# Peptides against a protein of PDB entry 2AUS, part 15

Target 1, 323 residues: chain A of PDB entry 2AUS
Amino acid sequence: ADIKREVIVKDDKAETNPKWGFPPDKRPIELHIQYGVINLDKPPGPTSHEVVAWIKRILNLEKAGHGGTLDPKVSGVLPVALERATRVVQALLPAGKEYVALMHLHGDVPEDKIRAVMKEFEGEIIQRPPLRSAVKRRLRTRKVYYIEILEIDGRDVLFRVGVEAGTYIRSLIHHIGLALGVGAHMAELRRTRSGPFKEDETLVTLHDLVDYYHFWKEDGIEEYIRKAIQPMEKAVEHLPKIWIKDSAVAAVAHGANLTVPGIVKLNAGIKKGDLVAIMTLKDELVALGKAMMSTQEMIERSKGIAVDVEKVFMPRDWYPKLW

## One batch from the design tools (peptide; made by RFdiffusion4, then SolubleMPNN)

Design b2_p25_3_s3
Fold by OpenDDE base, seed 1:
Structure b2_p25_3_s3 (fold): chain B 323 residues (1-323), chain A 25 residues (1-25)
Amino acid sequence: as target 1 above (323 residues)
Amino acid sequence: SAAAAAAREAERRAYFRERLARHRA
């Protein structure tokens, strides 16, 4: 998620009208909520769906969605997209995840052997989805990006792990235990990252949301609830971006595919089939779509469909029709 | 900051130690 993507400028003369749209930092509080994502600290106990239902009640919302299920016993980073932003969770589902896990070993193992064996689980692993998963139970490869041992206390191993989306930490711990020869189980799990969302100053509890909503509605204090909600554009920070002309925004907001003449600038390294974010020159999210060309093809070609638009977020009236 | 990251890591370690103690009881 921390990959700095190069920005290639295709049209250096393109300007944006300051009167059009609503940049993420300039949205009125009601509009900010309508296009918001909460970096929630999910408590252990409730399901991710129950927590989303509680947020809807606390904030008086019609709809919300979460950026990838946490099991009931699992705590930590659960992005919750609000109202008009609800479907931005599509960008978060494929995003990398980080966890801190407590593994309990079923026998005594020297610390040097624990460290050596856990390092061998960095890279590609073969997993089968657990029985409780709605995912079809086929064997599949997943990436473990890193394993960092934080503490070893006898049979208890506290570690950080970065993984590809849909890696099962419980299954990883089971296989580590088998490789150590003594067996192991997952005692505790916390998610510390989901794509661009991490444990930082933006992480809020359900209690914080109750208080901050009260301060806004009863005391007229917007500051706390404004800080507790991130703009939906935060949920696409990890995606490759394409920035478009003001004249192309209304067409894309009506569900038209993005054509090559509409592109002002774009990230390097886009491949055909990638999920991309279509942005205004004011860094407003217009839509998510599938790249139909590489970055190189989008630079070299004068015409054609650059992005198949899958999901529009921007209202149709924020930018004028210029056709 | 590195200090804020270290504080959050210490809190996380404390949280897991407390929960582990509850599972051992």
Scores: peptide ipSAE 0.028, ipTM 0.612, DockQ to the pose 0.087; fails the geometry check
Fold by OpenDDE base, seed 5:
Structure b2_p25_3_s3 (fold): chain B 323 residues (1-323), chain A 25 residues (1-25)
Amino acid sequence: as target 1 above (323 residues)
Amino acid sequence: SAAAAAAREAERRAYFRERLARHRA
């Protein structure tokens, strides 16, 4: 998520009409909710599905979806996309995750050995999905980006870990325990990051949502519920972006593929097959799609399909048809 | 801020220590 992608400008003279669209910061509260994502602090106990069902009841919503399952016992960052934004959770599934974990060792191990062995688990690891996973139980490689030991207290090891999506921390801890020769289990786990969503001022509880919804509906105070809901564009901050001309927005919003002439600016390092976010010049999410060209091809070519549009988010009427 | 991050880390450590104490009882 933190990879600053260079922005390459293809058309430096492209302007946007301020009267068109609804920028993420300028949505009426009802529209903001319809295109919202909650950075929920999931409590330990309930399933991620139960929590989504509670949010739907609290906020009187028809649809919502979560940005990647947390086990019942696991707390922390659970992005919950609302209403028209529900499908944006698919952008969060492949995103990196961070956790804080408590590992309990089944024997005494010197701290130097703990530190040395845990450092060896940075990089590629082989995992088998647990029985409870809907994923086929095939061996798979996963990346551990970093392991940071926060505290060692005898047999208890508190650590932060950054991992590729779908890395099982319970399995990682089991393998660390085997490598230490004493065995280990996961005592506690909290997710501290899911792509662009982290533990910050945007993190809210279920209790906060109850109160903030009440303040809006009963007291007429929308400020709290507005702050508790992030724009759906937050959920795509980690993706490579392509910004398009105002004249191309309505076509893409109707489900047309993005063609090269519609591109104003784009991130460097897009590869063919990448998931990309198509944005307006006001940083509104139009659609998600599959890149059909690299960044370089999108710069060099004058024509062709740049993005195969898979999921439209923007309403068809926010921008005029200019064709 | 770095200070806010450090405070959150301290709170996480406290939270897990309290839970550990409950599992030892």
Scores: peptide ipSAE 0.025, ipTM 0.606, DockQ to the pose 0.086
Fold by OpenDDE base, seed 2:
Formats: sequence, C-alpha cells, structure tokens
Structure b2_p25_3_s3 (fold): chain B 323 residues (1-323), chain A 25 residues (1-25)
Amino acid sequence: as target 1 above (323 residues)
Amino acid sequence: SAAAAAAREAERRAYFRERLARHRA
C-alpha cells in the first residue's frame, strides 16, 4: 500500500466540468454512506460476518461486505464496505496485511536465537491453510514482507509482521516455534493494517457508529457519521490508477471497456493482467478492471482496449452520455 | 507522527500483557 506510483500525464489539457459527478469530499451524507467504507476496529469475540450484520442494523443498510476475515478472537482493522461500495472489497482481499502478534514459546530460548530465527522467516514461506478455512488445504507460498520484534519477555515474543493476503499468522508462529526447537503458539493477535486501512484517526468502534448515527438521526449532526465513514475511493488507494476524460466516464459507468483515447493520466508500472482503478479527474472511482495493456502500451498506442471493466461503482447519471 | 506510533505500540503491549495476566490467573 505504501508504494508511491509515478503519474504519467497523457493529456495535459484535459479539463473536468465541476457540475458533473460527486467528488469523495463533496457527497451529501446519504450518498457518502451509499459509497462508504468503515475502518472498523473489530472487537474480539464476534465473527467478521456478525460484525458486518451489526453495522447493517446500526446504519439501516441493505448490504455490506468486509475486506478480509478476522477470526473471532482477533481484533483490529476490518474494512467494511457499505451499500453501493460493497463490491470494492475485491480490491482489499488481495491487499497486504499487518498484524501485531504475541507468540508464546513452549521452552526457554536465548533472545539472540529468537531474533536470528525470526529474521529467517522474512521472505517466502510455505503454508497449509487451517482446517477451518474455506480455502482448499493445498500447500502454497506466501510472502512475509517484514518481521519487527517489539518486545521479548522470557517466553513471550511481541512482534509486528507484514504479510501477503491469506498468510496465516498462527501457522507462521507454529513454524517459528518448530525452528526454535521448543514449539510455540499464538497467544494474541491484532490486525493493524489491511491495505490502505490502518490504525489512525479513521479507526472507529461499533459504539462510535451507534453514537454517531444517533447524533445524525436525532440531533441533525452529520459531522461525526461523515468522519466515521471513508469514501470508497480510500479502498482503492493501493491500486494502480487510470484517470479518464469526462467524455469517457458515462460509457465506463454503463459497463463499456476503457479505450486508450479516454485516458488522461495513469500510474507507471501497470502490467497486463493487473487490477486497476478507473478514476475521474475529480478522483471519483468509476470502475475496477483488468489491465489489457501495460502503462507503456497505453502511452504508445492511439487505440485499443486499455482496461476490461469488471465492476462498475459510479451511477450512470453522474456524468452525461457524450458518445 | 513517530510519537503517535510509539504510543499505539505501548497501548498494544499493555493490552497483550493484561490479556496474558488474565490467562495466567
């Protein structure tokens, strides 16, 4: 998520009409909720599905979805996409995750050995999904991006870990314990990051949501509920982006593939097959799609399908039909 | 800020220590 992507401008004269669309910061509160994502602090105890069901009841919503399951006992960052934004979770599911974990060792190990062995688990690891996982129990590789030991207290090791999506921290701790020769188990786990969502001022509890919804509905104060809900565009910040002309927006919003003439600017380093976010010049999410060209091909070519549009988010009426 | 990050780390450490104490009692 922290990869700064260069922006290549293809059309420096492209303007946008200020009367069209609804920029993320200028949505009426009802529309903001319809296109919202909550950075929820999931409590320990409930399932991620139970928490999503509670949010739907609290906010009077028909649909919502989460950006990646947390086990019942696991707390922390659970992105919950609301209503029209529900499908944006597909951008969050493959996103990297960060956790703070407490590992308990089943024997005494010198601190230097703990540090040395844990550093060897940075990089590619082989995992088998646990029995409770809906995923087939095939062996698979996963990336551990970093391990940061925060504290060692005898047999208790507190550490931060950045991992590829679907890395099982419980399995990682089990393998670390085997490598240390004494065995280990996961005592506690908190998720501190899910792609662009982290522990910051946007992190809210279920209690905060109850109170903030009440302040809006009963007291007419929308400020709190507005701050508690992020625009759906937050959920795609980690993706490579393509910004399009106003004249291309309505076609893409109708499910047409993005063609090269519609591109105003784009991120560097897009490869064929990448998941990309199609944006307006006002940074509104139009659609998610699969890149059919590299960044270089999108610059060099005058025509062709740049993006195969998979999921449209923008309503068809926000921009006029100009085709 | 680095200070806000350090404070959040201290809170996480305190939370896990408290949970451990409850499981050992």
Scores: peptide ipSAE 0.021, ipTM 0.577, DockQ to the pose 0.128; fails the geometry check
Fold by OpenDDE base, seed 4:
Structure b2_p25_3_s3 (fold): chain B 323 residues (1-323), chain A 25 residues (1-25)
Amino acid sequence: as target 1 above (323 residues)
Amino acid sequence: SAAAAAAREAERRAYFRERLARHRA
């Protein structure tokens, strides 16, 4: 998520009309909610689906979705996309995750050996999805980006782990225990990051949401509920972006594919097949789509389909039809 | 801030230590 992407400017003269669209920070509270994502601190106990259903009841919403399942016993960062933003969760499903885990060893192991063996699990690992997973039980490679040991207390190992989406920490701990020769199990797990969402000032509880909704509805104080909900654009911060001309926005908002002439600027390192965010020059999310060209091809070519538009978020009327 | 991150990390460590103490009792 912290990958600084270079921005390549293709059209340095492109301006945007300040009267068109609704920039993330300028949305009225009702519109902000309609295009919102909550960085929820999921409590242990409920399923991720139960928590989404509670948020819908608390905030009087028709639709919501979550940015990747947490098991009932697992707490922490659960992005919940609201209403018109619900489909933005597709950007979060493939995003990297961070956890803090407590591993309990089934025997005594010297700390030096624990540290050495856990370091060997950084990089590519082979996992089989658990039986409870809706994912077909094929062997798959997953990346462990880092393992940081926070504390060792006898048989208890507290560690931070950064992983590729769909890495099973329970399975990782089981394999670490086997490599240590004593066996191990996962005692506790908390998710501390899901792509751009982390444990920061934007993290809110279900109780916070109840209180903040009441402050808005009963007391007319929108500040708290406004801060508790992030703009949907937050959910795409980790994606490569393509910024488009004002004249291209309405066509993309109608579901037209993005063509090369519509591009003003773009991130470096886009590959064919990548999920990309199509943005206005005011950093409004227009759509998500599949890159049909690399960054280099989008620079060098004068024409062609740059992005196959898969999910439109922006209403059709925020920008005028300029064709 | 780095201080807020350190505080949250200390709280996480405290939470897990408390959970461990409950499982050892």
Scores: peptide ipSAE 0.021, ipTM 0.581, DockQ to the pose 0.087

Design b2_p25_4_s1
Fold by OpenDDE base, seed 3:
Structure b2_p25_4_s1 (fold): chain B 323 residues (1-323), chain A 25 residues (1-25)
Amino acid sequence: as target 1 above (323 residues)
Amino acid sequence: SAAAAERRARIERARRIVEEARRKE
C-alpha cells in the first residue's frame, strides 16, 4: 500500500468503451454489495468466523470471508469480503499488517534499555507458531518492518509494529521479554492495518452495519450502506497490476490465461511467480493470477502467456466476447 | 474488565496522537 509502483504504458492509444463493464464508483447498490469488502472494526470477544457469520445475517448474504484471522481478544481492522468478492481475501492473506500492542513486563527495566532492546527486533526474527495455531509448528523467519514505541509507563510498554503476514505479536512480545531478562506478556492488541485497509473513515462497526442496513431497507436511504462497503478493487490496491484491452477482458473472464498482446499498461517490478491483479482500463478487477513473465519480459515479448489466471471475479457478460 | 477497557482506550488515544502528528509533517 505504501510503495508507489511505476506504471509502464505499452499501448498509449488503447481506449475503453464507456458502455462496457461496471466501474467501482458506478455499481448499483445491489451490485456494489455483491462485489464489496467491509473494513470492519472487529470487537474484542468473538472469533473472526463468528463476526463473519453475524455480517452475513445482518446484510442477508449467502457468502462472506475475512482477510486474515484476528484472535478473539484482538480488536480492529478485519476486511470482510462479500458474496462474489469473497475469494478476494486471498490477496489480503499475504499482505503486511500493523498493530498497536500493550506489552506488560514482569520486572522493572530502565527505559533506555527497553528502547535499545526493542530496536534490535526490527528486521528478521525467528518464530515458532503457538500450539493453538492451525499453521505447521516449524521455525520460520518473519520480517518486522518497524517498531515505534508510543509510551512507556513503568512496566507497561505501548508500541506500534509493522509486520509480515503471519507474524505472531504474542511471540514477539515473549521474545522481547526474554531479551530484557524479566519476561513479558501481551496485555492488549489491536490491528490498525491489513494491507490497504487501515483505521480511517471507511472503518465501520457491526452496530454501524445494522443501522446502515436499516436505513437502506426501511427508509430507502442507500448512502450509508454504500459508504460502509468498499469495492473489491480496494482489496488488490497493494498488488502489482496489469491493465488489459477491452478485447481481452471477456476471454480472461471466461478463465483464459492473459497473453502479452492483451496488455495495455503494467506495474514495474513484477517477477515471475508474483500474485498480480488483472484490471480493465476502468480499474475493474477481472481476475487474480500468477505472473508467468517479469515486467521486462512482458514489455519485450510480442507473444506468450503473461499471467496464469487462477481466480476470476468479473462476470462473463460485462464485456462482449470479441474472439 | 475495567482495566482492560482503559488500556484499549489508551491504545486508541495514542494511535490518534501519532496519526495527527504524521499528518502535520
Scores: peptide ipSAE 0.011, ipTM 0.515, DockQ to the pose 0.253
Fold by OpenDDE base, seed 4:
Structure b2_p25_4_s1 (fold): chain B 323 residues (1-323), chain A 25 residues (1-25)
Amino acid sequence: as target 1 above (323 residues)
Amino acid sequence: SAAAAERRARIERARRIVEEARRKE
């Protein structure tokens, strides 16, 4: 998720009109909410859907969606995209996740053996989705990016794990337990990261949201609710980006595909088929789309469809039609 | 750091929850 992507500039003379659009830091509070994502600390107990419903009630919203289900018993980072930003969650579904897990072993195992075996689970693992998943229960590979043992206390192993989206930590712990020869189960699980969303100063509780909304509505203090809601652009920080000229923004905002002449700068390493974020020169999210070209093709070609636009976020009127 | 202390406190809370759950079985 923290992959620094090189930025390749195609047009170094491209300027942006400061009067057009609404940069993420300059949205009026109502507009900020309409294009917002909450980094929610989901409590244990409720479903992710119940929590989304509560946020909608607290903030008087018509629509919201979450950036990847947490089981009822699982706490921690749940990105909740609001209103017009609701569909930005599609960028978070494929994003890497981090968890802190407590594994309980069903027998005594030497610490050195625990450490050695858990290290072998870094890399590609074979998983079967749980019965309750909406996904067809086909065996699939998933990447474990890292396992960091935080503490070993007899049969209790506390560890941090970074995983590919849709890796089941319960299944990982089961397989670790089998490899240790004693068996194991997941005692506790907390999600500490979902793509660009982590445990930081932006992490808020449902209680914080109640209080901050009250301070805004009753006391006229918008600062707290403004800080509690991240701009939707936060939800695409982990994606490869393509920045477009002002004259291309309105066309893309109307649902036109991005053509090569509209590109000002882009990240290196885009492949055909990648999910990409189309941005203004003010770092406003215009749309999400599928790359139809590689970065190299977008540099070398003068014409053609660079991005098949799948989801527009920007209103049609933020930038003028210049065609 | 405050963040490290808070992480420790979360770990200790998770441990206490697990211990309490084990005492109720």
Scores: peptide ipSAE 0.018, ipTM 0.508, DockQ to the pose 0.086
Fold by OpenDDE base, seed 2:
Structure b2_p25_4_s1 (fold): chain B 323 residues (1-323), chain A 25 residues (1-25)
Amino acid sequence: as target 1 above (323 residues)
Amino acid sequence: SAAAAERRARIERARRIVEEARRKE
């Protein structure tokens, strides 16, 4: 998620009309909520679905969805997309995750051996999904991007781990315990990152949301609830982006595929088949789609379908129809 | 460690909040 992507400009003279659209920072509060994502500190105890239901009640919402399930006992970063932004969670589901875990060993192991063995679990690992997962119990590979041991206290090992989406930390700890020869279990788990969402000043509790909603509705103070809700564009920061002309926005907002002439600038390294975010020149999310060309093909070609538009987020009336 | 204890305390506070929210339903 933290990989800075180069931006290639195709049309350096492309301008945007300041009267069209609603930039992420300039949405009226009601519209900001309709296109919002909460970086929720999920408490331990409830399911991710129960927490989403509570957010809907607190904020008087009809629809919401979460950016990847946390088990009831697991706390931390749960992105919750609101109302019209609900479908943006599809960009977060495949995103990398970070956790802080406490592993308890079932026997004494020298610290040097703990460090050596845990280092061997960086890279590709074989996992079997747990029995209670909605996923078929097939063996699969997952990437462990990094393991950082934070503390070793006898049989307790506190570590940070960056993983590919759908890596089971409980299973990782079980396999580490087997490799150590003594066995281990997951004592505690907190998710500290989900793609672009991390533990920062944007992380809010359910209580914060209650208070901030009341301050808005009863006292007329919108500042707190505005800060507690991120624009939906936050949920696509980790994706490769394509920025389009104002004249192309309304067509894409109506579900038309993006053609090459509509592109103003784009990220380097887009491959055919990649999930991409289609943006306005004001950094508004228009749609998500599948790249039908590489970055290089989108630069070199004068015509053709660049992106197969899969999910439109922008309303059809934010930009004028210019086709 | 104090940091692990503070994380445990955050986790436990959050459990209480959820349990209290469930009791008010």
Scores: peptide ipSAE 0.020, ipTM 0.526, DockQ to the pose 0.047
Fold by OpenDDE base, seed 1:
Structure b2_p25_4_s1 (fold): chain B 323 residues (1-323), chain A 25 residues (1-25)
Amino acid sequence: as target 1 above (323 residues)
Amino acid sequence: SAAAAERRARIERARRIVEEARRKE
């Protein structure tokens, strides 16, 4: 999410009609909710599914989904995609995660040794999924991007950790404890980031959502509920993007694959097989799909399927059929 | 327990530090 991707322009003369579509910043409140994602501060106690059910009840929604399960005891960043945006969660499942964890050591260890050993866990680690996970219990490699020790107080170690999706922090702490020779367990865990969603001014509680929905429905004040809901385009900020011609939007919205002539601009570094976001020239999410070409192939070729379209988000009527 | 309350206070302090840092980035 933090890497600025280079943008390569293929057609510098491509214009967009301002009358077509609904840019993320110009959606009426009802439409904004239909294409929304909440950066929820999940409380400790409930399951991620219970919290999604509560949001549906609070906001009177038919559909919602979360961007990656948090255990009941784990608090913090839980992206919840709403209504027509529900399927955008597939972009968040593979996204990197950050946590703040409290590790409790089962013996006394010098601080310098704690720091040295924890630094050795940056990089590739081998994990086995816990029994409670629906994931097949095979050994797998995961990346630890960074470990930052925040505080050491006797046997309590507070640290920030950035990890690849599906890394088990409980298992990491267990292995750190073994490497220290005294053993350890996870005392507390909070998720502080899920891809583009972090602890910032967009983070809201269930109580905030109750109040903000009340202010809208009873007092006619939409400002709070509008700010509490991010556009679905936020959920794809970390993905490589392909921007398409207005003439290609309706075809993709009908489920047609994106062909090379429809591309106006694209990010550098797309590989065949990557998940990509197909965008309008107004930065509206049309669809998610699998890249069938690299960025270089999409530049050099005049024809062919660039993206296999997997999930359409854009309604069929936002742009006219121009074929 | 008092120990559980103290641990929750520590993680909440860390959350605020991380949140403040993330707002400045």
Scores: peptide ipSAE 0.018, ipTM 0.556, DockQ to the pose 0.302

